# Peptides against a protein of PDB entry 3KDP: the designs that were tried, part 91

Target 1, 230 residues: chain A of PDB entry 3KDP
Amino acid sequence: PFLIFIIANIPLPLGTVTILCIDLGTDMVPAISLAYEQAESDIMKRQPRNPKTDKLVNEQLISMAYGQIGMIQALGGFFTYFVILAENGFLPIHLLGLRVNWDDRWINDVEDSYGQQWTYEQRKIVEFTCHTPFFVTIVVVQWADLVICKTRRNSVFQQGMKNKILIFGLFEETALAAFLSYCPGMGVALRMYPLKPTWWFCAFPYSLLIFVYDEVRKLIIRRRPGGWVE

## One batch from the design tools (peptide; made by RFdiffusion4, then SolubleMPNN)

Design b2_p16_7_s2 (from b2_p16_7, 11 letters changed)
Fold by OpenDDE base, seed 1:
Structure b2_p16_7_s2 (fold): chain B 230 residues (1-230), chain A 16 residues (1-16)
Amino acid sequence: as target 1 above (230 residues)
Amino acid sequence: EFLEWLAKLIEELNAK
């Protein structure tokens, strides 16, 4: 998200606060949960891999898979961001290069795509209105990510949801997202303005996409062990 | 306590 912000010079889609909440709030418990996750039944039964040859291939493939998942997450967040800004009169094309004027406190006549002038305060409100749904989008997508990270080869349906810590992590990140989205004062304190409940559903297609992607990937791995997808 | 800590950290980061 931050890279696109720099490259496209668009208004900040994800604030520092939301980034911090993701890193510390939503990722910490899940990361801990993975340490307590029961080993995949196949991993425990697998013969020791050759440390020299098998590690490099596996690391590259895992890195690629996580890179792809990260790209889907970013696309989901940016989709939500662009939809919100478009609903407020800023079409995606108009946002390109707008950051300099957007962030200037002395410019109070920034025009949207429809010729409406926006004050600095109004622009910041709409910017901060994007932060919460972006965060929520990431949380919803992370539901799928956490579930798929439980296994490398087996389907989620085979591994099951036995890790109570993971379930607690999913609950915690969701509760945190709800708290940050709806608690009074969060807009001022954290620049996370209240979110319409309907926006929670905007991330679901991307969450499903990640889930389907990983299940297909795992299915391919199960059918073709040692393939390029592993 | 964690949320309060997080809020303070966020405030500090936003103040910079």
Scores: peptide ipSAE 0.000, ipTM 0.290, DockQ to the pose 0.036
Fold by OpenDDE base, seed 3:
Structure b2_p16_7_s2 (fold): chain B 230 residues (1-230), chain A 16 residues (1-16)
Amino acid sequence: as target 1 above (230 residues)
Amino acid sequence: EFLEWLAKLIEELNAK
């Protein structure tokens, strides 16, 4: 989010402290939970890993985690961001290059896509209104990400949801998201204004997309072992 | 007091 903020010069979509809450709060427990996941049912049918050639974390796994899933998460967050700003009169194309004027306290007549002028205070209210939904969108997408990361090859339906620590992680990150979204004072402390309940559902299509995508990928791997999709 | 401290810390971090 911050990279796009710099490159595109758009209003800040997600605050730095909120990013820290994602990295340390919402991601840590779920990530640890994966260490307690049950072995895949077919693990003993696989050839032993070659310690000279096969790394535990290879470039392909990194590419999948950060290149594919991470991009989809970011896209989900930015989609929510653009929807909120568009509902407030700022179309996506108008946001490009707007940051300089947006962040200038002395400019109180920044025009939106419809010619309406916005004061600095009004702009900051809209900006901070985006932070919470963006964060929640990431959390909702992370539900799907965590679930699909349980296995490399088996379907989630084959593996099941027996990992209690993983389930706890899902509840923990959701509870944290709810706390940050609705606790009084979070608007001042974290620049996260209260979330309309409807925004929780904005990310659901993306979570579903990730889930379906990964299930299809795993299905292809099972049908065509040794393919490029692995 | 802790929340106020946290709020101030966040403000300082965001000011950088």
Scores: peptide ipSAE 0.006, ipTM 0.337, DockQ to the pose 0.029
Fold by OpenDDE base, seed 2:
Structure b2_p16_7_s2 (fold): chain B 230 residues (1-230), chain A 16 residues (1-16)
Amino acid sequence: as target 1 above (230 residues)
Amino acid sequence: EFLEWLAKLIEELNAK
């Protein structure tokens, strides 16, 4: 997200505080919870592999797969960001190169895509309005990510949701998202303004995409053990 | 309309 902010020179989509909340609040607890996940039922039935070659290949493929998931998460956040700004008159193409004028407090006549002039205060309100739903979008997408991380090979439908700590992690990150989104004073303290409840659903297509992607991946791995997908 | 809703929401939250 930050790289796109620099390269495209768009208004800041995700604040530093929201990044910290993701790293410390919504990522750490779920990640720890995965350590307590029940072992895969087929782990002892895996065929012998060459520890030198197959380990390296698997590490690379895992890194690529999680890299792809991370990109999908970022795309989900940016989608939410662009939708909110578009609903407020700023089309995506108009945001390119706008940051310099956007962040200048002395410019109070920044025009949107429809010629409406925006004061600095108005621009900052809409910017900070984007921070919260971006964060929430990441959390919702992380639901799918956390669930799929339970196993490398087995389907979620086969492995089930038996880890109570994982379930707790899902509730914890959701509760944190709700707290940061709707607690009074969060706009002032954290620059996270309240959002419409409907924005929670904006990430659902991306969560579903990640889920389907991983289930298909795992299905291929089960049908072709030792293949390039593993 | 969104900004008006947001302003109203902030006011309601601050009134609590």
Scores: peptide ipSAE 0.008, ipTM 0.306, DockQ to the pose 0.061
Fold by OpenDDE base, seed 4:
Structure b2_p16_7_s2 (fold): chain B 230 residues (1-230), chain A 16 residues (1-16)
Amino acid sequence: as target 1 above (230 residues)
Amino acid sequence: EFLEWLAKLIEELNAK
């Protein structure tokens, strides 16, 4: 998100504080929880990994974890950002190059896509209002990410939700998101202004997309063992 | 609805 902020010169979609909350608050515990996931039902039936030829983490696994799913996650956050700004009169095309004027506290007449003028304070309220939904979107998408990452081959329906630590991680990040979104003073302390509860649902299509994508991928793997999709 | 909510939020924040 910060790279897009620089390249496209748009208003900041995700603040530094929210990034820190993701990296340290929401990602760490769930990531550790994956190490405690129970073995897949068919793992014990497979030959042991050859330590000379097989890598613990291969390029395909990295590509899936940080590439495809990560891009869908980022798109979900940006979608929420653009929807909020569009509803407030700033169409996506109008945001391109707007950062310089947006961040200038001495310019109080920045026009939106409809010619309405916005003061610096009003713009910052809208910007900071985007941070919380972006963060929440990431958390909701991470639910799907964690659920799909618990297994490599088996469907979520086959493996089930047996890892209590993983489940705890899901509740922890959700509780943190709720705390940061609704606790009094978070707008002042963290620049995370209160979120309308309906925005929690904006990420659900992306979570569903990731879930369906991974289930289809795993289905293909089961039908074609050793394929490129693995 | 969101704009109305946001407008109210802005008003509340400006009142503090």
Scores: peptide ipSAE 0.000, ipTM 0.260, DockQ to the pose 0.053

Design b2_p16_7_s3 (from b2_p16_7, 10 letters changed)
Fold by OpenDDE base, seed 4:
Structure b2_p16_7_s3 (fold): chain B 230 residues (1-230), chain A 16 residues (1-16)
Amino acid sequence: as target 1 above (230 residues)
Amino acid sequence: EFLEWLKKLIEELNSK
């Protein structure tokens, strides 16, 4: 999100507080849950595979998979961001290069895609309105990420959701998202304005995409053991 | 409509 903000010179899609909440709140618990689950799976699957070659291949593949999943997550967040801004009159193409004028408090006549003029305060309200849904989108996409990362080779449907730590992580992320979204004072304190419940669903297509991607990946791994996709 | 809804929601939350 921050890289696109810099490259495209668009209004800030995600605030520093929300970034911090993602990094510390929503990513840490999932990471811990995955670490425990991997440890459990590795303990159970002590078949004598060559630990050196399998670890290196696995690390590269995990890195690639996480990179790809991270890109899908970012796309989901940006989708939500662009939808919100478009609903408020700012089409994606109009946002390109708008940052300079957007962040200038002395410019009170920034035009949207339809010629409506926006004061600095109005622009900041809509910007901060994007923060919460962006955050929530990331959380919802992370649900899918957590579920898919539970298994390396098996379908989620085959292994099921038996990990209590994973379930706890999902609830924790959801509770945090709900707290930040709907707790009184969050708009003032954290610049995270409350969102319509409908915004929770904006991430669902991307969550589905992650699931489909992972299931296809796992299917390829199962059909071609030792392939580059493992 | 969204901004109006948001304003109302903020007002409601701040009134509590």
Scores: peptide ipSAE 0.007, ipTM 0.317, DockQ to the pose 0.063
Fold by OpenDDE base, seed 1:
Structure b2_p16_7_s3 (fold): chain B 230 residues (1-230), chain A 16 residues (1-16)
Amino acid sequence: as target 1 above (230 residues)
Amino acid sequence: EFLEWLKKLIEELNSK
């Protein structure tokens, strides 16, 4: 997200605080919880054919898969960001290169895509309005991500939801998202302004996409053991 | 407690 911010020179979609909330608040507990998940039955029973080569290949493939999931998460966040800004009059194309003027306190006549002029304060309000839904989007997408991380090859339907700590993590990150979104003062403290409850659903397509993607991936792995998608 | 800690951390970061 930050790279796109720099390259595209768009208004900041995700603040440093929001990043910290993601890394520490939403990812940490779930990540720890995965350590307590029961091992996949397939993993427990199979011996590595070649511990050196198979480990390296597996690490690369896992890294690639997580990279792909991360990209989908980022896309989900940016989608929400662009939708919110578009609803406020800023179309995606108009945002390209706008950051310099956007962040200038002395420019109070930045025009949106419809010719409406925005003061610095108004622009910052809409920018900070994007931080919360971006964060929430990541949380919602992570619901699917955390669930799919339970297994490497088996479907989530086969593994089930046995880890109470993981379930707790899902509730914790959701509660954190709700707190940051709706608690008074969060806009000032965290630059995370209140979010309409409907925005929680903006991420659902991406959550579903990740879920379907991983289930398909796992299905391919099960049907083609040793394939490049493993 | 964690949320309060996080809030404080964020406030500190934003104050810089």
Scores: peptide ipSAE 0.006, ipTM 0.308, DockQ to the pose 0.039
Fold by OpenDDE base, seed 3:
Structure b2_p16_7_s3 (fold): chain B 230 residues (1-230), chain A 16 residues (1-16)
Amino acid sequence: as target 1 above (230 residues)
Amino acid sequence: EFLEWLKKLIEELNSK
């Protein structure tokens, strides 16, 4: 998010402190929880790994998986950001290059896409209003990511949700998101203004997309072992 | 609906 802020010169979509909350708060417990995931039901039915030829970790698989998931997460967050700004009169195309004037406290007549003038204070309220739903969007997308990472090839429906630590991780990141979104003073402390509850659902299509994509991928792997998708 | 919510939020913030 911060890189796009710099490159595109758009208003800041996600605050630095919020990014730290993602990296340290929402990702750490889920990542640890994966270490306690039950082995796949078919793991003992697999042929023994050839230590001379088989790599334990496929670098290409890691690159594709994390690259694709990360891209979808970012797209989900930015989608929410652009929707909020568009609803407030700033169309995506108008945001390009606007940062310089947006962040200038002495300019109180920045025009939106419809010619409405916005004061510095009004602009900052809208900006900080975007931080919370962007963050929440990432968390909601991470639900799907965490769930799909439980298995390599088995469906989530086959493996089940037996990992109590993983379940705890889902609740922890959700509770953190709720705390940051609704606790009084977060707007001042973290530049995260209270979130309208409906914005929690804005990320659901992306979470569903990730889930469906991974289930389809795993289905293909099961049907075509050793295929290019694996 | 969002704009109305935002207006209310601004009003609440300004009242504090």
Scores: peptide ipSAE 0.006, ipTM 0.301, DockQ to the pose 0.056
Fold by OpenDDE base, seed 5:
Structure b2_p16_7_s3 (fold): chain B 230 residues (1-230), chain A 16 residues (1-16)
Amino acid sequence: as target 1 above (230 residues)
Amino acid sequence: EFLEWLKKLIEELNSK
């Protein structure tokens, strides 16, 4: 998010506090839950590998896959951000280069794409209104990410949802997202204003995309053991 | 009390 913020000079899509909540609040319990996941059914069917070269290649490929998933997560967040700003009169093309004027508290006549003028306070309200749904979008996408991380090769349909700790992690993450989104005072304390419940569904296409992407990847790995996709 | 507050908030947000 910060790279796009710096390169495009758009209004800040995700606050520092929100990022800390993602990194420390939502990811810890799910990460621990993966340590208790049951072994894959096909683990003993793997071909013998070179312990030096094949480990390095596999680690690089896994890292690349997680990097791609992270990019899809970011795209989902930015999609939600652009939709909210567009609904408030700021089209994506108009946001490019707008940050300098947007963040200047002495400029109270920043025009949107339709010629409406926005005060500094009004701009900050809509900006902080974007932080919450961006965060929620990441959480919803992380549901799919956590589920797909249960296995390396097996489909989720084959492995099932037997890990109670993982299920607890999903509920904990969702409860934290709801708390940060709707608890009184979060707008002042965390710069996260409440969002309409409908925004929780905005991320579902991206969550589905990640799920489909990983299922296809795993299918290819199962059909072509030792391939470059693993 | 929190649930009632949340319900009111949701109704307010949906009315905008």
Scores: peptide ipSAE 0.006, ipTM 0.342, DockQ to the pose 0.096

Design b2_p16_7_s4 (from b2_p16_7, 11 letters changed)
Fold by OpenDDE base, seed 2:
Structure b2_p16_7_s4 (fold): chain B 230 residues (1-230), chain A 16 residues (1-16)
Amino acid sequence: as target 1 above (230 residues)
Amino acid sequence: DFLEWLKKLIEELNAK
């Protein structure tokens, strides 16, 4: 998210403290919970390979998986960000390069895509309005990510939800999202303004897409072991 | 006081 902010020069989609909350609160506990997931039945049947090679492959696979998850989460967050800004008159194309003027306190006539002028205070309210939905979107997308990442090949329906630690992680991140979204003072403390309940559903299409995609991927892997889809 | 401190910290972090 921060890289896109710098490269595209768009208004800040997510505050640094919120990023820390994601890393420490919403990502860490779920990641730890995945380590306690029951071993996949097909993995247990594999003969041990060269420990050095397998370790490297596993590290690469883990890195790729976490990298992909992070990218998908970011895409979901940015989608929500762009939707909110578009609803407030700022189309995505108009946001490109706008950061410099957006963050300048002395410019009070920043025009939106429809020619409406926005004061510094007004546009900062809109910016901070994006922070909470962005965070919540990440959490909602992460629900699907956590569910799909517990296995490499088996369907979620086959493996089930037996890991109590994973379930706890899902509740923890949801509770944190609710706390940050609705607790008084979060707008001042974290620049996270209260979230409209409707925004909880903004990420659901992405979560569903990820879920369907991963189930299809796993189905292909089961039918064609060692294929390019792994 | 804590909230104000936190706000300042956030502002400093965002200024970087």
Scores: peptide ipSAE 0.011, ipTM 0.313, DockQ to the pose 0.026
Fold by OpenDDE base, seed 1:
Structure b2_p16_7_s4 (fold): chain B 230 residues (1-230), chain A 16 residues (1-16)
Amino acid sequence: as target 1 above (230 residues)
Amino acid sequence: DFLEWLKKLIEELNAK
């Protein structure tokens, strides 16, 4: 998210608060929960052919997979961000390079894509309106991520959801998202303004995409053991 | 307390 923010010089899609909530609130419990998940039977039963080379390859492939998932996650967040801004009159192309004027308190006539002028306060409201949906999008996408991360090769349908801590983590992050989205004062305190409940569904295509991606990846790994997709 | 802490943290981060 930050790279696009810097490169495109767009209004900040994800505030510091939301970043902290993601890193500390939504990722921590699930990450810990994975330590308590039962290992795949194939992982536990397989001895590495070469512990040094196989470890390095596995680390690279895991890093690549997480990088890809992270990219999809970021795309989901940005999609939600751009949709919200577009609904408020700011088309994606218009946002390019707009940050400087957007963040200037003395400019109160920033025009949207339709020629409507936005005061500093108004455009900050819409910016902060994006923070919550972005966060929620990340949470919804993480539902898929957390479920798929419990396995390396087996389908989630084969492994099941036996880890109660993981399930609790999913509820915790969802509850946190709901709290941050709808609790009075969160807009002022956290710059996370309430969103329409329908925005929760904006992330679902990306959650599904990640789920399908991982299932396909795992299917390829199962069919072609030792392939580059492991 | 957590919310206050979080608010404070946000304020500190935004002040930078």
Scores: peptide ipSAE 0.005, ipTM 0.312, DockQ to the pose 0.031
Fold by OpenDDE base, seed 3:
Structure b2_p16_7_s4 (fold): chain B 230 residues (1-230), chain A 16 residues (1-16)
Amino acid sequence: as target 1 above (230 residues)
Amino acid sequence: DFLEWLKKLIEELNAK
């Protein structure tokens, strides 16, 4: 998010502290939870034919899969960001290069896509309004990611939700998201204004997309072992 | 107080 902020010169979509909350808060417990996930029955029984080459291939496939999921997460967050700004009069194309004027407190007549002028204070309110939904979108998308990452070949429906630590991780990140979204003072402290409940649902299509994508991928792997989709 | 320090740190991080 911060890289896109710099490269595209758009208004800041997510605050620095919020990024830290994602990296340390929402990712740490889930990562630990996956370490305690029960291995797939097939993985434990499958001895690699060549430990060196097969390990490298597996690492590449894992990296690619996580890279794809990460891109979908980022797209989900940015989608929410652009929707909020568009609803407030700033179309995505208009945001490109706008940061310089957006962040200048002495410019109080920045025009939106419809010619409406925005004061610095008004712009910052809109910016900070984006932070919370962006964060929540990431958390909701991570729900699907955590659920699917526990297995590589087996369906979630086959493996089940037996890992209590994973469930705890889902609860923890959700509780953190709720705390940051609704606790008084978060708007001032973290530049995260309170979230309308409707914005929680904006992320659901992306979570579903990840879930469906992974289930389809796993289905293909089961039907065609050793295929390129692994 | 640790909480006050944490608040200050958050404010400093947000000011950057």
Scores: peptide ipSAE 0.000, ipTM 0.272, DockQ to the pose 0.029
Fold by OpenDDE base, seed 4:
Structure b2_p16_7_s4 (fold): chain B 230 residues (1-230), chain A 16 residues (1-16)
Amino acid sequence: as target 1 above (230 residues)
Amino acid sequence: DFLEWLKKLIEELNAK
């Protein structure tokens, strides 16, 4: 998010507080939960073909898969960000290069894509309104990510939801998202303004995309055991 | 419309 913020000079899509909440609140418990996932039958029984090369290849493939999922998560967050700003009169193309004027407290007549003037306070309200949906979008996408990452080869339908810690992690991050989104005072204390319930659904297409991607990947692995897709 | 809704929601939450 910060790289795009710097390169495109757009208003800040994700605040420092939300980043800290993601890193400390939503990522740690799920990561721990994955470590305690029940092993797949194939992982337990399948010996590496080559102990030296297969470990390195596997680590590289896992790293690439996580990188791809992370990119999809970021795209989901930015999609939500652009939708909210567009609904408030700022089209994506108009946001390019706008940061300098956006963040200037002395400029109270920044124009949107339709010629409407926005005060500094009004701009900051809409900016901070984007922070919470971005966070919630990441949480919703992480649901799919956590479910798919618990297994390497087996479908989620085959392996099931056996890890109680993983289930707890999903509820914890959802509860945190709800708390930050709807608890009184969060807008003042953390600059995370409340959300319309509809914004929770904005991330679902991306969650579905990740889920479908992983199921297709796993299906290919099952049909071609020992392929490069593993 | 969204900003008006948001303002109303903030006011309602702060009133609790």
Scores: peptide ipSAE 0.012, ipTM 0.336, DockQ to the pose 0.062

